# Ledger of designs, part 67: peptides against a protein of PDB entry 4ASU

Target 1, 270 residues: chain A of PDB entry 4ASU
Amino acid sequence: ATLKDITRRLKSIKNIQKITKSMKMVAAAKYARAERELKPARVYGVGSLALYEKADIKTPEDKKKHLIIGVSSDRGLCGAIHSSVAKQMKSEAANLAAAGKEVKIIGVGDKIRSILHRTHSDQFLVTFKEVGRRPPTFGDASVIALELLNSGYEFDEGSIIFNRFRSVISYKTEEKPIFSLDTISSAESMSIYDDIDADVLRNYQEYSLANIIYYSLKESTTSEQSARMTAMDNASKNASEMIDKLTLTFNRTRQAVITKELIEIISGAA
Target 2, 83 residues: chain B of PDB entry 4ASU
Amino acid sequence: FTFASPTQVFFNSANVRQVDVPTQTGAFGILAAHVPTLQVLRPGLVVVHAEDGTTSKYFVSSGSVTVNADSSVQLLAEEAVTL

## One batch from the design tools (peptide; made by RFdiffusion4, then SolubleMPNN)

Design b1_p12_5_s3 (from b1_p12_5, 9 letters changed)
Fold by OpenDDE base, seed 2:
Structure b1_p12_5_s3 (fold): chain B 270 residues (1-270), chain C 83 residues (1-83), chain A 12 residues (1-12)
Amino acid sequence: as target 1 above (270 residues)
Amino acid sequence: as target 2 above (83 residues)
Amino acid sequence: LSLKGAYVTLED
């Protein structure tokens, strides 16, 4: 490579490093906020899921309609955040299909659609876009819940799949159950909750759905920002190493050029 | 006893003597070993009676309350403020 | 009302 080529490459990598460093700082700020907002959201969301865990709600085998909600965002450059969710969605869909279930899909964030559209286009109900520019709110979760409830798709049970935040360097893709009103009302384990009005149960379940969605959004956002921060840090480190290597190459090449020029001068003088 | 909104936690797995909640069917008190129940909250006052005799008051907008067989209670409000 | 293939935009 010529000195000009090396210089051009160095300039390019230095620019990339500047961009990745800037993105890291932005991600770090968003992560810090997301983590703070996740603390109460987790207590709130886990509290909403407590009923399903304690009552051990089961869906009868004759019920065949299953909804999968994948939660991510529209924004890239965050490692395996989107692909992890999509992978688990595919696995769950395949398992359900093998069990003779009908599967429909909702994507929260455009990246889910981008990954799964070709292979699962027939199962998609709706994709929610404009996810990830701002922190998710309970209002956003309510919109998603309402849209699902008004979709006309009468699922029996569902799975919401999202990345649960573990630490700044770790997340885990998990699923939580979603149950229809009919499934909850007919569950034998719910018999201990006697004299519950049907309207009360409906309202309760709708609220619970919004709660779970909100929780998943907060977990997903925190995981995403943390992963982006890590990805940008790694990119910056890699760029730094490449700059060092290219700088050494530049110096060696420059010395070689000088040496060649000296030889030519000596040879020409003879 | 867990009491939280989407943005704030008031109680997390705490032991309390009694919680008074405003429901759509009326206000009622949740004591130790209360029968399992589900209810939806109406706008109103929540009163938490601690074991030490202290009483805390909150205003809630909407939400739900769950009393489980194991005596665990989840009070989830869309919005809540301390009074 | 069919939502198949539809997009819903969340508020900014």
Scores: peptide ipSAE 0.219, ipTM 0.922, DockQ to the pose 0.105
Fold by OpenDDE base, seed 5:
Structure b1_p12_5_s3 (fold): chain B 270 residues (1-270), chain C 83 residues (1-83), chain A 12 residues (1-12)
Amino acid sequence: as target 1 above (270 residues)
Amino acid sequence: as target 2 above (83 residues)
Amino acid sequence: LSLKGAYVTLED
């Protein structure tokens, strides 16, 4: 490589390093906020799921319609955040299909659609965009819940798949159940609950769905920002190492060129 | 007893004596060994009676309340403020 | 399905 080539590469890598460092700082700030906001959101979301765990709500085996909601975002450069969710969605869809279930998919965040469009396009009901630019709100979750409920797809049960935040260096892709109004109302385990008005139960379910979606968004956001921060840090470090290597190469090459030119001058060449 | 909004936790798996909640079907008090039920909150006053006799008041906008067979309660408000 | 393949944009 010529000195010019090395210089060009150095400039390019230095620019990339600047970008990755900047992105790291942005991700760090967003992570710090997300982690703080996740604490109450987790209590809220886990609280919403308590009924389903305690009542042990089960879907009858003869029911065949299953909904998968994948939760991620529109933004890349965050390691395996999106692919992890998509992988689990694929696995779940395949397992359900093998069991004779009908599977439909909702993607929260454009990246889900981007990954699955070729193999699962016919199974998608809707994809939600503009996820990840700002922290998710309960309003966002409510919009998603409402669109789902108004989609016309009468699922029996479902799964929401998202990345649960564990630590700054770890997340885990998790699945939580979603139940239709009919499934909840017809569940034998619900018989211990007092007579619940149908309208009340409908409203309750709407909140439940919004709650779990909100929770999943908060977990996903925290996981994503943490992963992005780590990814950008790694990228910056890799760039730094490459800069050092190229700088050394540049210096060696420069000395070689100088030496060659001196020899040519001394020999009367040129 | 768990009482939370999306942005704030007021009680997390706490033991309380009684919780008064405003529901769409009317206000009711949740005591120990209350029958399991599901309700939807209407805008109104939540009153929490602690074991030590302390009473706390909150205003909630909407949400849900769950009373389980194991006496666990989840009060989940869309918005809530301390009074 | 009415929403099949549709995109919904969340408000910023």
Scores: peptide ipSAE 0.212, ipTM 0.923, DockQ to the pose 0.105
Fold by OpenDDE base, seed 1:
Structure b1_p12_5_s3 (fold): chain B 270 residues (1-270), chain C 83 residues (1-83), chain A 12 residues (1-12)
Amino acid sequence: as target 1 above (270 residues)
Amino acid sequence: as target 2 above (83 residues)
Amino acid sequence: LSLKGAYVTLED
């Protein structure tokens, strides 16, 4: 490689490093905000899930329709955030299919569809776009819930799959159950809740769905920003190492060129 | 007793004496060991009566309230403000 | 209404 080639490559890598450092800072700022906003969202979301856990809602085995909601975003450069969710979605879909269940998929964020389109395109009901540019709002969750309810797909049971935030360096892909109104209404464990009006239960279920989706979005966003920050840090470090290596190569090459020129001068070679 | 909105937590697993909630079917008070129930909130006043006798008032929008068999209560409002 | 393969855009 000529000195010019090395210099060009150095310049390119230095520019990449600047970009990755800038992206790291942006991700860090978004992470800090997301973590703050996750605190109340987690209490809110976990509170909404409490009924299903405490009432031990079960779906009869003869019920066949299952919905999988995968939660991620449209944005890349965040390590295994999207692939982790997609992997668990694939596993769940395969297990359900093996059990003779009908599986439909909703993707929150374009990256889910990008990963699963080739293998699971026929199972997708809808994909939500424009996820990840701004922090998710309860309004966003409500839109997703409404679209699901209006889709006409009458699932019996479902799963929402998302990355739960643990720490700045750790997330875990998790699954939470979602239930249809019919499943909730028919559950034996619900008998202890006396005099529940059908309209009340319907409204309750709609809120619950929106709440769970909102919770999943907040967990996902926080996990994603932390992962992006880490990914950009790693990219910056890798770029730094490459710059160091290329700088050494440049210096060696420069010395060789100088030596060659000196020899040519001494030898009288024109 | 848990009382939260998507953006704010007012009570987290707290012990309270009574919570008055505005529901679509009417306002009612949740006492200790209340029977399990599910209700949907209407816009209105929530009053929390603490064990120490302190009373806190909140205005809430839509949402839900759940009383479970284990006497745990989840009050989840879309929007809530302290009065 | 088959939403199969449909996209919905969330508001910014």
Scores: peptide ipSAE 0.230, ipTM 0.908, DockQ to the pose 0.104
Fold by OpenDDE base, seed 3:
Structure b1_p12_5_s3 (fold): chain B 270 residues (1-270), chain C 83 residues (1-83), chain A 12 residues (1-12)
Amino acid sequence: as target 1 above (270 residues)
Amino acid sequence: as target 2 above (83 residues)
Amino acid sequence: LSLKGAYVTLED
């Protein structure tokens, strides 16, 4: 490689490093906020899931329609955040299909669709985009819930798949159940609950869905920002190492050029 | 007893004597060993009676309340403020 | 379904 080539590569890598450092800082700020907002969101969301856990809601085997909601974002450069969710979605879809279930997919965040479009395009109901620029709100969750409820797809049960935040260096892709109103109302395990008006149950379920979605969004966001921080840090370090290597190469090449020129001068070959 | 909004936690797995909630079907008090039920909140006053006799008041918007068979209660309001 | 393949923007 010529000195010019090495210099060009150095400039390119230095520019990348600047970008990754900047993104790291942005991710750090977003992470700090996300973590603070996750604390109450987790209590709220886990509280909403308590009914399904305690009542042990089951879907009859003859019911075939299953919905998978994958929760991620639009933004890349965050390690395995998106691929982890997509991988579990694929696995779940395959398992459900093998069990004779009909599977439909909702993607929260454009990256889900980006990853799964080729193989699962016909299973997608809707993709929500413009996710990840700002922190998710309960309003966002309500929009998603409303769109789902008004989609016309009469699922029996579903799975919401998202990355649960564990620590700044760790997340885990998890699945939580969602149930249709019909499934809940017909569940034998719900018989222990006092006479509940149909309208009350409907409204309750609407809140439940929004609550769970909101929770998943908050977990996902926190996980994503932490992962992005790590990814950008690693990228910056890798760039630094490459810069060092190329700098050494540059110096060696420069010396070789000088030596060659000197030899040519001395030998009269030039 | 858990009482939270999306942005704030007021009680997390706490033991309380009684919780008065405003529901669409009417206000009712949740006591120990209350029968399992699901209700939807209407805008109104929530009153939490602690075991020590302390009472706390909150204004809530819409939301849900769940009383489970194990006596656990989840009060989840879309918006709530301390009074 | 009417929403098949559709995109919904949350900021709307």
Scores: peptide ipSAE 0.236, ipTM 0.922, DockQ to the pose 0.108

Design b1_p12_5_s4 (from b1_p12_5, 8 letters changed)
Fold by OpenDDE base, seed 5:
Structure b1_p12_5_s4 (fold): chain B 270 residues (1-270), chain C 83 residues (1-83), chain A 12 residues (1-12)
Amino acid sequence: as target 1 above (270 residues)
Amino acid sequence: as target 2 above (83 residues)
Amino acid sequence: LSLKDAYVVLEE
């Protein structure tokens, strides 16, 4: 490599390092906010899921329609955040298909669609775009819930797949159940609950779905920002190491060029 | 007893004496060993009676309330404010 | 180099 080539590469890597450092700071700020907002969201979301755990709602085996909601975002450069969700979605879809279930998919965030488009395009009902630019709100979750309910797909049960935040360096892809109104209404375990008006149950289910989606979005966002921060930090460190290596190479190459020029001068070959 | 909004937690697995909730079908009080039920909140006042005798009042916009067989209660409001 | 491309290069 010529001195010119090395210099060009150095300049490029230095510029990349500046960008990655900047992105790290942005991700750090977003992470800090997301983590704070996740605390109440987790209590809220886990509270919403408590019914399903306590009532042990089961879907009859003869029911065949299953909905998978994958929760991610539109933004890249966050490590394995999207691929982890997609991988679990694929696994779940395959398992359900093997069990003779009909599977439909909803993607929250464009990255899910990008990953699964080739293999699962026919199973997608809808993809929600413009996810991840701003922190998710309950309003956003409500919109998603409403669109799901209005999709016309009469699923019996479903699963929402998202990255649960553990720590700044750890997340886990998890699955939570989603139940249709009919499944909840017909569940034997619900018989212990006092006379539940059909309208009340419908409204309750709408809130439940919105609550779970909101929770999943908050977990996903926190995980994503943390992962992005880590990814950008790693990229910045890698860039630094490359700069150091290239600088050494530059210095060695420069000395070699000087030596060659001196030899040419002395030999009269110029 | 858990009482939360998407943005704020008021009670997290706390023991309380009684919770009065405004539901679409009418206001009712949740006592110890209340029968399991599901309700939807209407805009109104939530009153929490703590075991120590203290009473807290909240205004909620909408949401849900769940009373489980194990006496756990989840009050989940879309919006809630302390009064 | 797009940011994405740059990121790929830096991860290698």
Scores: peptide ipSAE 0.022, ipTM 0.905, DockQ to the pose 0.023
Fold by OpenDDE base, seed 1:
Parts: structure tokens; C-alpha cells; sequence
Structure b1_p12_5_s4 (fold): chain B 270 residues (1-270), chain C 83 residues (1-83), chain A 12 residues (1-12)
């Protein structure tokens, strides 16, 4: 490589490093906000799941319609955030299919579609795009919940798959159950709840769905920002190492050029 | 007893004497060992009676309240403010 | 854009 080529490459990598450092800072700021907002959201979301845990709602085996909701975002450069969700979605879909279940998929964030559309296009109901630029709100979750309920797909049970935040350096892909109104109303374990009006139960289920979606979005966002921060840090370090290597190459090449020029002068060839 | 909105937690696994909630079917009080029930909230006042005798009042919008067999209670409001 | 402003793409 010529000195000019090396210099051009150095400049390019230095610019990339500036971008990755900047992105790290942006991710850090978004992470800090997300983590603060996750605290109440987690209490709220876990509270919404409490009924299903306490009642131990079971879906009869003869019920075959299963919905999978994958939660991520539109934005890349965040390590395995999207692939982890997609991997679990694929695994769950395969297991359910093997059990004779009908599986449909909803993607929250364009990256889910990007990963799974080729292999699972026939199973997709809808994909929500424009996810990840702004922190998710309860209003956002309500829109998704409403769209799901109005989709016309009469699922019996479902799974919402998302990355749960553990720490700045760790997340875990998890699955939480969602149930249709019919499944909840027909569950034997619900008999302990006294005189539940059908309209009340319907409204309750709608709130519950929105709550769980909101919770998943907040967990996902926090996990994503932390992962992006780490990814950008790693990218910056890798760029630094490459800059060092190229700088050494530049110096060696420069010395060789000088030596060649000196030899040409001494030999009279110049 | 857990009482939260999406953005704020008021009570987290607390032990309280009584919680009065505004529901679509009417306002009622949740006491210790209340029978399991599910309700949806209407806009109105929530009153929390602590074991020490203190009373806190909140205005809530829509939401839900769950009383489980183990006496755990989840009060989840879309919006809530302290009064 | 927020999710509220997001658009839905039907995959069917």
C-alpha cells in the first residue's frame, strides 16, 4: 500500500472512531433515562402479570392458536439484542408447530421483520415500525395492544418475547404469557374470583395487554441502550487498535520510501 | 399492596389496612383477607389507610385493581396523582 | 418518532 492509501485509511478509521464514540455517548444518555423510567415501569408491568401467575391460567391442549410478539426496535449496532429475540421466537415457533399449534407473529420494531421475514413471512400478522427513536410511552403500548385486539386473529394464548434488563453489562431474553379473553374467562382457576362481569373482564384484559406490552418495551429499550453503549465502546477500541497497526505500517512504509529515494540519489538514477 | 402508574410507584408490596377504590361498578373498600376480585377503575379517588392510621388520597384515571387469593393487591392506574 | 407515530406494516 502507498503512503497515500494508508493515510486515507487512517483518516477513514479515525472518522469512524469519532462516530462510534459519539454514538456511545448518545447511548449512555438514553440508557440513563431508560433505566430511570424502567423502575416504575417494572413495578407496573410485573403487577400486571401477577394475576396470570397467581391464577395459574392454563390453556387447554385442544386450543391451537398461538401468538408470538417479538419486541425490539428499528435500530442496529446494539450487539445481539435483535438476534437474541429472533432466536427465541424461532425456537418457540418451531416447538409450537411441532406440537400441532398454529403460530402467528407480531414484530415490534423493523429488525424483527428483517431477521424473520424470509423464513416466517407467512406467519407474520403485522410489524410495527418507527420504534426506538423516542422512549416508549404507555400511549404507544396502548396503540399496539389495540391493533392486536383488532387484528381479527383470535389467538388462544401467546408469548411476548423481549430482553429483560439485568445490568449495564447484561440482559436476558425472556418470555411472558398473554391470554385471550376467552382463555381467561374459561380458565377453571379463575373461578375463585367472585362475580366478575364480562365487560369488566374484557376491559381488564385490554389494560393488562397494554401494561405487559409497555413493560416489555421499557425492558427492551433499557437493554438495547446498554448493549449499544457496549457495542460502540468495543467498536471504538477496535478502531483504536487498527489505527495503531496502520500507523506502524505507515512508519515502516515511509522509511522504505525514504531509503529508496536515497538509493536512487546515490546511484544517480534520480 | 402495590399501587403504581406507568411512571410512578406509590406503594410496592406494602402492608396496608384498607384501600378504597373507585370502580366502574362502584366504589368499594379492600380490607384484609378480601375475597379475590378483578375490577377496572373509573376516574376518582383512591384512599389508602395505612396500618399506623395515616390516610393518603390519590386521584386516578383509568386502570385496574386485582385482589388475589393470597391477599396480594395490585392497583394499576394509567395516571395517578397525590392529593 | 415515537411508537405512537409509527406506522403499521401488514405482513399478510
Amino acid sequence: as target 1 above (270 residues)
Amino acid sequence: as target 2 above (83 residues)
Amino acid sequence: LSLKDAYVVLEE
Scores: peptide ipSAE 0.013, ipTM 0.873, DockQ to the pose 0.230
Fold by OpenDDE base, seed 2:
Structure b1_p12_5_s4 (fold): chain B 270 residues (1-270), chain C 83 residues (1-83), chain A 12 residues (1-12)
Amino acid sequence: as target 1 above (270 residues)
Amino acid sequence: as target 2 above (83 residues)
Amino acid sequence: LSLKDAYVVLEE
């Protein structure tokens, strides 16, 4: 490699390092906000899931329609955030298919569609785009919930798959159940609950779905920003190491060029 | 007893004496060992009676309330403010 | 190099 080539590469990597450092700072700011907003959202979301856990709602085996909702975003450069969700979705879809279930998929965020389009295109109902530019709101979750409920797909049960935030350096892909109104209404475990009006139960279910989606979005966002921050930090470190290596190579090459020129002058060959 | 909105937590697994909630079917009080039920909130006043005799008032918008067999209660409002 | 391409190169 010529000195010019090395210099060009050094300049390029230095520029990339500046970009990755900047992106790290942006991700850090977004992470800090997301983590603050996750605290109440987690209490809210976990509270919404309490019924399903305590009532032990089960779907009869003869029910065949299963909905998988994968939650991520449109934005890349966040490590394995999207692939982790997609992997879990694939695994769940395969298991359900093996059990004779009909599986439909909803993607929250364009990256899910991008990953699963070739293998699962026929199973997709809808993909929600424009996810990840701004922090998710309860309004956003409500829109998703309403669209799902109005989609005409009458699922019996479902799974929402998302990355749960553990720490700044760790997330875990998790699955939470979604139940249809009919499944809840017909569950034997619900018999202990006082006579509930059908309209009340319908409205309750709408809130429950929105609540769970909101919770998943907040967990996903926090996990994503944390992962992006880590990814950008790693990229910046890698760039630094490469700069050091190339700088050494540059110095060695420069010395070699000078030596060659001196020899040519002394020998009279130039 | 858990009482939260998407953006704020008021109570998290707290022990309370009584919670008065506004529901679409009417306002009712949730006491210890209340029968399990599911209700939807209407805009109105929530009153929390603590074990020490103190009372707190909140205005809530729409949402849900769950009373479970284990006496746990989840009050989840879309919007809530302290009064 | 796109930012994506740059990221891939730096991860490698």
Scores: peptide ipSAE 0.021, ipTM 0.898, DockQ to the pose 0.023
Fold by OpenDDE base, seed 4:
Structure b1_p12_5_s4 (fold): chain B 270 residues (1-270), chain C 83 residues (1-83), chain A 12 residues (1-12)
Amino acid sequence: as target 1 above (270 residues)
Amino acid sequence: as target 2 above (83 residues)
Amino acid sequence: LSLKDAYVVLEE
């Protein structure tokens, strides 16, 4: 490689490093906010899931329609955040198909579609784009919930797959159940709940869905930002190492060029 | 007893004596060992009676309340403020 | 842009 080539590469990597450092800082800021907002969101979301856990709602085997909601974002450069969700979605879809279930997919965030479009395009109902630019709000979750409910797909049960935040260095892809109104209303375990009006139950389920989606978005966002921060830090470090290596190569090459020029001068070959 | 909004937690797995909630079907008090039920909140006042005799009032916009068989209660409001 | 402003792409 010529000195010019090395210099060009150095410049390029230095620019990349600046970008990754900047992205790290942005991710750090977003992470800090997300973590703060996750605390109440987790209590809220877990509270919403309490019914399903306590009632042990089971979907009858004869029910075949299953909805998978994958939660991620539109934004890359966050390690395995998207691939983890997609992997679990694929696994779940395959398992359900093997069990004779019909599977439809909703993607929250364009990255889900980007990963799954080739293999699962026919199973997608809808993809929500423009996810991840701003922190998710309950209003956002409500919009998604409403769209799901109005999709026309009469699922019996569903699963929402998202990355649960553990720590700045750890997340876990998890699945939480979603049940249709019909499924919950017909569940034997729900018999203990006194005289629930059908309209009340419908409204309750709408809130429940929105709550769960909101929770998943908050978990996902926090996980994503932390992962991005880590990824950008690693990228910056890798760039630094590469810069050091290239700098050494540059110096060696420069010395060689100088030596050659000196020899030419001394030899009179000029 | 858990009482939270998406952005704020008021009670987290706390023991309370009674919670009065405004529901679409009417206001009712949730006592210890209340029968399991699901309700939807209407805008109104939530009153939490603590075991120590203290009473806290909240205004809620909407949401849900769940009373489970194990006597756990989840009051989830879309918006809630301390009064 | 809030998720409310997000584009919904129907795959059906």
Scores: peptide ipSAE 0.007, ipTM 0.882, DockQ to the pose 0.231

